# Designs tried in a protein design run: peptides against a protein of PDB entry 6B9H. Part 33

Target 1, 151 residues: chain A of PDB entry 6B9H
Amino acid sequence: AELCESLLTWIQTFNVDAPCQTVEDLTNGVVMAQVLQKIDPAYFDENWLNRIKTEVGDNWRLKISNLKKILKGILDYNHEILGQQINDFTLPDVNLIGEHSDAAELGRMLQLILGCAVNCEQKQEYIQAIMMMEESVQHVVMTAIQELMSK

## One batch from the design tools (peptide; made by RFdiffusion4, then SolubleMPNN)

Design b2_p14_3_s4 (from b2_p14_3 with S3K E5K T6V)
Fold by OpenDDE base, seed 2:
Structure b2_p14_3_s4 (fold): chain B 151 residues (1-151), chain A 14 residues (1-14)
Amino acid sequence: as target 1 above (151 residues)
Amino acid sequence: SEKEKVKEFFESLL
């Protein structure tokens, strides 16, 4: 999916420790958890990160477990820190991500992380970083942000 | 242009 591919490119700018070259690399949630920690290490602290299993392999049940924790973290962060409402009907289906590597649903998950980045304390830095990306990626990111803002 | 619109959008978020 276009959204997923563009946001994968964006995720790669975080230079996290976990492999993040492919859609499949993101399905276990480890990259996403590490990105969230970079966005707000005080909220997504080491204790939170330690709840995410790192040696998941192809176990889709473990992937889904991680993804559910990450989604909960994002939703809690939006409520407790960002003061932002999220429409539940637009939430990603983590089962499809974990079991089928669904790129569209993964894109929705990454979109939520994008929402965290462009609304966090360091939003200026993340927005400026996005402005340095390829124009085609910027356009997709813009659309994704606009969709979040319209909820 | 579309490129300029994108730039202006992100500038509006700053």
Scores: peptide ipSAE 0.722, ipTM 0.957, DockQ to the pose 0.944
Fold by OpenDDE base, seed 4:
Structure b2_p14_3_s4 (fold): chain B 151 residues (1-151), chain A 14 residues (1-14)
Amino acid sequence: as target 1 above (151 residues)
Amino acid sequence: SEKEKVKEFFESLL
């Protein structure tokens, strides 16, 4: 999926510790959790991160468990910190991500993280970083942001 | 152009 592919490229700019080269690398939620911690380490602190299981392997149940926690964290962050600036009417299906590595649903999950980045305290820095990416990626990111903010 | 449109969009977010 174009959304997932472009946002994977964006996620890679965070240079997190966990492997983040493929769609499969993201399905356990570890990369996403580390990215969120970079976005707002005061909110997504070490105590929060420690709730995410790191040694998941191919266990889809553990993946789903992590993804549910991450999704909840994103939604709580939106409500408590961002002031509900992100439209979450269409949430990603974390079951499809964890069990089937569904790229479309993963794209939706990454889209929510994108929403956190472009609305957080350091939003200007993240927006400027996006503006330095390849134009094709920027276009997809633009569409993704528009969907979050205008629906 | 599409490129200019995208640039203007992100500038509007700053």
Scores: peptide ipSAE 0.723, ipTM 0.958, DockQ to the pose 0.956
Fold by OpenDDE base, seed 3:
Structure b2_p14_3_s4 (fold): chain B 151 residues (1-151), chain A 14 residues (1-14)
Amino acid sequence: as target 1 above (151 residues)
Amino acid sequence: SEKEKVKEFFESLL
């Protein structure tokens, strides 16, 4: 999906330790967790990150477990820190991500992380970084942010 | 242009 591919490119700018070259690389949640820690290390601290299982391989059950924790973290962050209600927003199906590597649902997950970045304390820096990306990526990111703002 | 619209959008978020 175009959303997933564009946001994968965006995720790669964080230069996390975990491999993040393909859609499959993101399905275990490790990259996403490391990105969230970079976005707000005070909230997504080492204790939080340590709850995410590493080296899960192809175990889709462990992937789903990680993804559920990450989704909960994002929702809690939006509620507790960003003061945003996203109950009306269609949440990603983490089962489809973990078991089937569903790119559309993964894109929706990355969209939530994008929401964290453009609303966090360092939002100006993240927005400015996005403005330096390829035009096609910026357009997809713009649409993704607009969708978040409309719900 | 679309490029200008995108730029203006992100500038509006700053």
Scores: peptide ipSAE 0.721, ipTM 0.957, DockQ to the pose 0.929
Fold by OpenDDE base, seed 5:
Structure b2_p14_3_s4 (fold): chain B 151 residues (1-151), chain A 14 residues (1-14)
Amino acid sequence: as target 1 above (151 residues)
Amino acid sequence: SEKEKVKEFFESLL
């Protein structure tokens, strides 16, 4: 999906330790957890990150377990810190991500992380970084943000 | 242009 590919490119700008070159690299949730820690290390602290299993291989059950924890973290962050500025009426299906590497559902998950970045304490930094990306990526990101912030 | 519209959108978020 176009959304997933554009947001994968965006995720790569975080330069996390985990491999993040392909859609498959994101399905275990490790990259996403490391990105969230960069966005707000006080909330997504080391204790939170340690709940995410790093060596899951192709075990889709372990992937789904990680993804559920990450989704919960995002939703709690939106409620407790961001003041529910993100429209989450359509949540990603983490079962499809973990078991089938579904790019469309993964795109939805990455969109929620995008919402965290553009509303966090350092939102200006992340917005300015997006403005330095390719125009085609910026356009997709713009649409994704508009969808999140729409009432 | 579309490029200018995208720029203006992100500037409005700053």
Scores: peptide ipSAE 0.722, ipTM 0.957, DockQ to the pose 0.992

Design b2_p14_4_s1 (from b2_p14_4, 5 letters changed)
Fold by OpenDDE base, seed 5:
Structure b2_p14_4_s1 (fold): chain B 151 residues (1-151), chain A 14 residues (1-14)
Amino acid sequence: as target 1 above (151 residues)
Amino acid sequence: SAEVRAFFQQLLAS
């Protein structure tokens, strides 16, 4: 999916420790958890990160378990810190991500992380970084942000 | 594009 492909490119700018080159690399949630820690290390602290299993392999049940924890973290962060500034009415299906590597649902998950970045304490830095990306990626990101803030 | 640049400039100002 176009959304997933563009946001994968955006995720790669964080230079996290975990491999993040393909859609499959993101399905275990480890990259997403490391990105969230960079966005707000006071909230997504080491204790939170340690709840995410890192040695998952191809076990889709463990992937789904990680993804559920990450989704809950995003929703709690939106409520407790961001004051409901992002849309969470249509949630990604983490079962489809973990079991089938569904790119469309993964794109929706990454979109929620994008919402965290452009509303966090360092939102200015993340917005400026997006403005340095390819035009085609910027356009998709713009549309994704508009969708988040319109609902 | 001009549209994209304008959007992010406005977002920075918010």
Scores: peptide ipSAE 0.725, ipTM 0.960, DockQ to the pose 0.968
Fold by OpenDDE base, seed 1:
Structure b2_p14_4_s1 (fold): chain B 151 residues (1-151), chain A 14 residues (1-14)
Amino acid sequence: as target 1 above (151 residues)
Amino acid sequence: SAEVRAFFQQLLAS
């Protein structure tokens, strides 16, 4: 879960409103949705964000519903805005995230969000912010970006 | 490390 742990630390730099201290905090997708809105508020606007249910609790069905919407948003953003095709073979299993808090699959989801950040209009700012993080986190982030670039 | 710094510098330049 090294990827997930490092990317959780990265996600925390966004200072979103939703709790984002643990892996479990991310499983309902609310933090991820708020992060995406910060990355590109014109695309991930209030209308998009309002489709994500905020009071989910432990309801894994609602978690999965949110996660599916978020994944769809990421895929559409990459295709429509970033001009990138994402390899479907490497997509995260949102069922495992929602039902079992699978850290490996959550890491893959956060990796897709990382891809959005380092390719968006404000990519320079996000890259510079990463360079201010702990070196061990930077190394994991570098590897994650390299993996995205190779596929 | 130098490798990490070089990677992100190149990424910024791309």
Scores: peptide ipSAE 0.726, ipTM 0.960, DockQ to the pose 0.919
Fold by OpenDDE base, seed 3:
Structure b2_p14_4_s1 (fold): chain B 151 residues (1-151), chain A 14 residues (1-14)
Amino acid sequence: as target 1 above (151 residues)
Amino acid sequence: SAEVRAFFQQLLAS
């Protein structure tokens, strides 16, 4: 999906330790967890990150377990830190991500992470970084943010 | 585009 591919490109700018070159690389949640830690290391601290299992391989049940924890973390962060600025009307189906590597649902998950980045304390830096990306990616990101923050 | 640039400038100002 266009959303997923654009946000994958965005995710790659974080330069996390975990492999993040393909959609499949993101399905175990490890990259997403590391990105969230970079966004707000005080909230997504080492104790939180340690709850995400590494070396998941192709075990889709373990992927789903990780993804559920990450989704919960995002929603809790939105409520506790961001003041519920993210529209959670349509949540990603983590089962489809973990079991089928569904790019559309993965895109929705990455969209929530985008919401964290553009609303966090360091939002200025993340927005400025987005403005340096390719215009085609910026356009997709713009649409994604508009969808998240519209009420 | 101008639309995209305007959007992110507004977002920075919010």
Scores: peptide ipSAE 0.726, ipTM 0.960, DockQ to the pose 0.938
Fold by OpenDDE base, seed 4:
Structure b2_p14_4_s1 (fold): chain B 151 residues (1-151), chain A 14 residues (1-14)
Amino acid sequence: as target 1 above (151 residues)
Amino acid sequence: SAEVRAFFQQLLAS
């Protein structure tokens, strides 16, 4: 999906420790967790990150478990820190991500992370970084933000 | 595009 592909490119700008070159690399949630920690290390601290299993392999059940924790973290962050600025009308299906590597649903998950970035304390820096990306990516990101923050 | 630039500029200003 175009959303997933563009946001994967965006995710890669974080230069996290975990491999993040493919859709499959993101399905265990480890990259997402590391990105969230960079976005707000005070909230997504080491205690939070330690709840994410890193040695998952191809175990889709463990992937789903991680993804559920990440989704919960995002939603809690939105509620507790961001003041519910992210619309949760269409939540990603983490089962499809973990079991089937569903790119469309993964895109929705990354979209939520994007919402965290553009609303966090360092939102200005993240927005400016996005403005330096390829125009085609910027357009997809723009649409994603519009959808996320719409009523 | 101009539309995209305008969007992010507005987002920065918000």
Scores: peptide ipSAE 0.726, ipTM 0.960, DockQ to the pose 0.974

Design b2_p14_4_s2 (from b2_p14_4, 7 letters changed)
Fold by OpenDDE base, seed 4:
Structure b2_p14_4_s2 (fold): chain B 151 residues (1-151), chain A 14 residues (1-14)
Amino acid sequence: as target 1 above (151 residues)
Amino acid sequence: MEEVRNFFRQLLES
């Protein structure tokens, strides 16, 4: 999906330790968790990160478990820190991500992370970084942010 | 490009 591919490119700018070159690389949630820690290490601290299983392999059940924790973390972060409400009907289906590597649903998950980045304490830096990306990526990111703002 | 640049400039100013 276009959203997923563009946001994958964006995710890659975080230079996390976990492999993040493909859609499949993101399905276990480890990259996402590491990105969230970079976004707000005070909230997504080491204790939080330690709840994410790193040795998942192809176990879709473990992937889903991780993704559920990450989604909860994002929602809690939005509620507790960002003061935002996310419309539930647009939440990603983590089952489809974990079991089927569904790019569309993964894109929606990354979109939520994008929401965290552009609203966090360092939002200015993340926005400026986005402005330095390729035009096609910027356009997709713009649309994704607009969708978040309309929820 | 102008539309996108304008969007993010506005976002920075918000």
Scores: peptide ipSAE 0.695, ipTM 0.950, DockQ to the pose 0.899
Fold by OpenDDE base, seed 2:
Structure b2_p14_4_s2 (fold): chain B 151 residues (1-151), chain A 14 residues (1-14)
Amino acid sequence: as target 1 above (151 residues)
Amino acid sequence: MEEVRNFFRQLLES
């Protein structure tokens, strides 16, 4: 999926510790959790991060458990910190991500993280970083942001 | 390119 591929490239700019080269690498939620901690370490603190299991292998049930926690964290962050600036009417299906590595649904999950980045305290830094990416990626990111904040 | 650049410029100013 175009959205997933572009946002995977964006996620890679965070230089997290967990492997993040493929769609499959993101399905256990560990990369996403580490990215969220970088976005707002005061909110997504060590106690929050410790709730995400790091060694899940191919266990799709454990993946889904992690993904549900991450999705809840994102939605709570949007409500408590960002003031409901993100459209959450269309939520990713974390079951499809965990069990089937569904790229389209993963793209929607990464889109929510994008919403956190471009609305957080360090939004200027993240927006400027996006502006340094390939034009094709920037276009997809622009569309994704518009979808989040224009509804 | 111009459309994208303008979008993010406006986003920075928001």
Scores: peptide ipSAE 0.697, ipTM 0.950, DockQ to the pose 0.939
Fold by OpenDDE base, seed 5:
Structure b2_p14_4_s2 (fold): chain B 151 residues (1-151), chain A 14 residues (1-14)
Amino acid sequence: as target 1 above (151 residues)
Amino acid sequence: MEEVRNFFRQLLES
């Protein structure tokens, strides 16, 4: 999916420790958790990150468990810190991500993380970084933000 | 291109 591909490129700019070259690399949630910690390390602190299991391999049940924790963290962050600026009417199906590596649903998950980045305390830095990406990627990101923040 | 640039500029100012 175009959304997932563009947001994968965006995720790669965070330079996290976990491998993040392919869609499959994102399905265990480890990359996403590390990205969220970079976005707001006071909220997504080491105690939070330690709840995400590493070394899950191809175990889709463990992937889903991680993804559920991450989704909950994103939603709680939106309510408690961001003031519910993100419209969550279309939540990702983490079962399809963990069990089938569904790119469309993964795109929706990454879109929620994008919402965290462009609304967090360091939103200026993340927006400026997006403005330095390829124009085609910027266009997809723009559409994704518009969808999230529409009322 | 200008549409995208304008969008993010406005987003920065929001």
Scores: peptide ipSAE 0.697, ipTM 0.950, DockQ to the pose 0.938
Fold by OpenDDE base, seed 3:
Structure b2_p14_4_s2 (fold): chain B 151 residues (1-151), chain A 14 residues (1-14)
Amino acid sequence: as target 1 above (151 residues)
Amino acid sequence: MEEVRNFFRQLLES
């Protein structure tokens, strides 16, 4: 999916410790959790990150468990810190991500993380970084942000 | 392009 591939490219700019080269690499949630910690380490602190299982392998049940925690963290962050600026009516199906590596649903999850980045305390730096990416990626990101900000 | 640049410039000002 175009959304997923573009946001995967965006995620790679964070240079996290976990492998993040493919869609499959993101399905266990470890990369996403590490990215969220970079976005706001005071909220997504080490204690929060430690709740995410790192050695999941191909266990889709453990993947789903991680993804549920991450999704909850994102939604709580949006409510408690960002002031509910992100539309949450079309939440990603973490079951499809964990069990089937569904790129469309993964794209929706990454879209929520994008919303965190462009609304957080350091949003200016993240927006400026996006403006340095390929034009095609920027266009997809723009559309994704517009969708998030709509009620 | 211009459409995208304008969007992010406005977003920076928000």
Scores: peptide ipSAE 0.695, ipTM 0.950, DockQ to the pose 0.931

Design b2_p14_4_s3 (from b2_p14_4 with D2E D6R D10E)
Fold by OpenDDE base, seed 4:
Structure b2_p14_4_s3 (fold): chain B 151 residues (1-151), chain A 14 residues (1-14)
Amino acid sequence: as target 1 above (151 residues)
Amino acid sequence: SEEVKRFFEELLAS
């Protein structure tokens, strides 16, 4: 999916420790958790990150477990820190991500993370970084942000 | 594009 591919490119700019080259690399949630920690290390602290299982392999149950925790973290962050600046009416189906590596649903998950980045304390830096990306990626990101912030 | 550029500029100003 275009959304997923563009946001994967965006995710790669974080230079996290976990492999993040493919859609499959993201399905266990480890990359996403590390990205969230970079976005707000005070909220997504080490204790939070430690709840994410790193040695998941192909275990879709563990993937889903991680993804559920991450989604909860994102939603809690949105409510507690961001003041619900993003719209969560269309939440990603983490079961499809974990079990089937569904790119469309993964895109939705990454979209929520994008929402965190462009609304966090360091939002200026993240927005400026996005503005330095390839135009086609910027366009997708723009659309994704618009969708998140739509009422 | 100009549209994209303006969008992010406005987002920065928000």
Scores: peptide ipSAE 0.720, ipTM 0.957, DockQ to the pose 0.935
Fold by OpenDDE base, seed 5:
Structure b2_p14_4_s3 (fold): chain B 151 residues (1-151), chain A 14 residues (1-14)
Amino acid sequence: as target 1 above (151 residues)
Amino acid sequence: SEEVKRFFEELLAS
């Protein structure tokens, strides 16, 4: 999916410790959790990160468990910190991500993380970083942000 | 494009 591939490229700019080269690398949630910690380490602190299981392998049940925790963290962050600036009427299906590596649903999950980045305390830095990316990626990111913040 | 550039500039100003 175009959204997933563009946002995978964006996720790679965070230079997290976990492997993040493929869609499959993202399905266990570890990369996403590390990205969220970079976005707001006071909220997504070490205690929060420690709830995400590492060394998951191909266990789709453990993947789904991690993804559910991450989605809850994003939604709570949006409500408690961001003032509900993200439109969440179409939430990702984490079961399809964990069990089938569904790229479309993974794209929706990464889109929510994008919403956190462009609304957090350091939003200026993240927006400026996006403006330095490939133009085709910028266009997809623009559309994704518009969808998130539309009424 | 100019459209994309303007979008992010406006987003920075928000």
Scores: peptide ipSAE 0.718, ipTM 0.957, DockQ to the pose 0.934
Fold by OpenDDE base, seed 3:
Structure b2_p14_4_s3 (fold): chain B 151 residues (1-151), chain A 14 residues (1-14)
Amino acid sequence: as target 1 above (151 residues)
Amino acid sequence: SEEVKRFFEELLAS
């Protein structure tokens, strides 16, 4: 999916410790959790990150467990910190991500993380970083942001 | 494109 591939490229700019080269690398949620910690380390602190299981391997049940925690964290962050600035009318299906590495659903998950980045206290830095990416990626990101902020 | 550039500039100003 174009959304997933573009946002994967965006995620790679965070230079997290976990491998993040493929869609499969993102399905266990570890990369996403590390990215969220970079976005807001006061909220997604070490205690929060420690609840995400590492070394999951191919265990799709553990993947789904991690993804559910991450999704909850994103939604809680949106409500508690961002003041519900993003639209969550269509939530990602974390079961499809964990079981089947569904790129479309993964794209929706990464879209929510994008929403956190462009609305957080350091949003200026993240927006400026996006503006330095390839134009084709910027266009996809623009559309994704517009969808999040529209009702 | 100019559309994309304008979008992010407006987003920065918000």
Scores: peptide ipSAE 0.718, ipTM 0.957, DockQ to the pose 0.937
Fold by OpenDDE base, seed 2:
Structure b2_p14_4_s3 (fold): chain B 151 residues (1-151), chain A 14 residues (1-14)
Amino acid sequence: as target 1 above (151 residues)
Amino acid sequence: SEEVKRFFEELLAS
């Protein structure tokens, strides 16, 4: 999916420790958890990160477990810190991500993380970083943000 | 494009 591929490129700019080259690399949630910690380490602290299983392999049940925790973290962050600035009308189906590596649903998850980045304390830095990316990626990101911020 | 640039500039100003 176009959204997933563009946001995968965006995720790669965070330079996290976990491998993040492919859609499959993101399905266990480890990369996403590490990205969230970079976005707000005070909220997504080490105690939170330790709840995410790192050695998951191909176990789709463990993937889904991680993804559910991450989704909850994002939603809680939006409510408690961001003041519910993003639209969560359509949430990603973490079952499809974990069991089938569904790129469309993964894109939706990454879109929520994008919402965290462009609304967090360091939103200026993240927005400026996006403005340095390829125009095709910027356009997809713009559309994704517009969808998130719509009432 | 100018559209994309303007969008992010406005987002920065928000």
Scores: peptide ipSAE 0.720, ipTM 0.957, DockQ to the pose 0.932

Design b2_p14_4_s4 (from b2_p14_4, 4 letters changed)
Fold by OpenDDE base, seed 2:
Structure b2_p14_4_s4 (fold): chain B 151 residues (1-151), chain A 14 residues (1-14)
Amino acid sequence: as target 1 above (151 residues)
Amino acid sequence: SKEVKEFFQKLLAS
C-alpha cells in the first residue's frame, strides 16, 4: 500500500535499533514501540517499553499482543497528552497486521504514530524533517495528516 | 509542490 510504503520510509528516519527495512519487520511492534519512545520518552518510558516483548519471531499471537499494547498506548497518549487532536474512528486491525502482515492496516497504525509526532512537544522538528523528504512521500504524509485532523 | 509546502508551513504555524 502507498500509505504503508511512504510511512515506512518515514519510520526509517528515526534510526531505531530494531530492523525496519520491510513491512514484516514492523509487524511485531518493536520498531513502532521504539519510535514512540523517541517521540515522547517521558510518556513512552522504559517501563512502558518493557511491556513490549522482543524476540517474537514468527509468533503471530505475540505480535498481536504487542500491537494491541502499542495501539492502546497511542490512544491513551492522544487522550491524555495530545488532547484528542486526531481522529480515532478508523482504527487499524492489529490481527491482520500480526497474522497476515497486512500492509494497509499497518499503514493505518503508522498513520497514528505520525499523528503523535506532528502533535507532540517536538512537533516542529518532526514537521521540518518531513519537509526534507521526497515530494511523493510528503504528499502522502500530508494526506495522512489531513485524515487524522478531520472531525 | 507549492500546495504541500504551504500545508506544512501552516501546520508549523499552528
Scores: peptide ipSAE 0.716, ipTM 0.957, DockQ to the pose 0.926
Fold by OpenDDE base, seed 4:
Structure b2_p14_4_s4 (fold): chain B 151 residues (1-151), chain A 14 residues (1-14)
Amino acid sequence: as target 1 above (151 residues)
Amino acid sequence: SKEVKEFFQKLLAS
């Protein structure tokens, strides 16, 4: 999906330790967790990150477990830190991500992470970084942000 | 595009 591909490109700019070249690379949640830690290391601290299993292989049950924790973390961050600036009326189906590597649902998960980045303490830096990306990616990101913040 | 640029400029100003 266009959303997933564009946001995958965006995720790659974080240069996390985990491999993040493909949709499949993101399905275990490890990349997402590392990205969230970069976004706000005070909130997504080592204790939080350590709850994410790093050696899940192809175990979709473990993937889903990680993804559920990550989604909860994102939602809690939105409520506790961001002041609920991100709409969650359409949450990603983490079961589809973990079990089927569903790119559309993964895109929605990455969209939530995008929301964290553009609303966090370092939002200026993240927005400026996005503005330096390819125009086609910027357009998708714009649409994704608009959707998250729409009333 | 102009639209995209203006969007992020507005976002930065918010």
Scores: peptide ipSAE 0.715, ipTM 0.957, DockQ to the pose 0.937
Fold by OpenDDE base, seed 3:
Structure b2_p14_4_s4 (fold): chain B 151 residues (1-151), chain A 14 residues (1-14)
Amino acid sequence: as target 1 above (151 residues)
Amino acid sequence: SKEVKEFFQKLLAS
């Protein structure tokens, strides 16, 4: 999916420790958790990150478990820190991500993380970084942000 | 594009 591919490119700019070259690399949630920690290390601290299991391999049940924790973290962050600036009328199906590497649903998950980045305390830096990306990616990101923050 | 640039400029100003 176009959304997923563009946001994968965006995720890669974080240069996290976990492999993040393919859609499959993101399905265990480890990359996403590390990205969230970079976005707000005070909230997504080491204790939070340690709840995400690493080395899950192809175990889709463990992937889903991680993804559920991450989704909860994102939603809690939105409510507790961001003041519910992100609408959640369409949440990603983490089961499809974990079991089938569904790119569309993964795109929705990454979109929520994008929402965290552009609304967090360091939002200016993340927005400026996005403005340095390829034009085609910027356009997709723009649309994704608009969808998140619209009523 | 002009549209994209203006969008992110507005977002920065918010």
Scores: peptide ipSAE 0.714, ipTM 0.957, DockQ to the pose 0.936
Fold by OpenDDE base, seed 5:
Structure b2_p14_4_s4 (fold): chain B 151 residues (1-151), chain A 14 residues (1-14)
Amino acid sequence: as target 1 above (151 residues)
Amino acid sequence: SKEVKEFFQKLLAS
């Protein structure tokens, strides 16, 4: 999916420790957890990160467990810190991500992380970084932000 | 594009 591929490119700019070159690399949630810690290390602290299993392999049940924790963290962060209203009807299906590597649903998950970045304390820095990306990626990111803010 | 640039400039100002 176009959304997933563009946001994968965006995720790669964080230079996290975990491999993040393919869609499959993101399905265990480890990259996403490390990105969230960079976005707000006071909220997504070491205690939070330690709840994410790092040695998952191809175990889709463990992937789903990690993804559920990450989704909950994102939702709690939006309500407790950002004061943002999220439409629960359009939330990503983490079962499809973990079991089938569904790119469309993964794109929706990455879109929520994008929402955290452009609304966090360091939002100016993240927006400026997006403005330095390839134009085609910027356009997809713009549309993704517009969709989030309209909900 | 001009549209994209203006969008992010507006977002920075918000």
Scores: peptide ipSAE 0.713, ipTM 0.957, DockQ to the pose 0.901

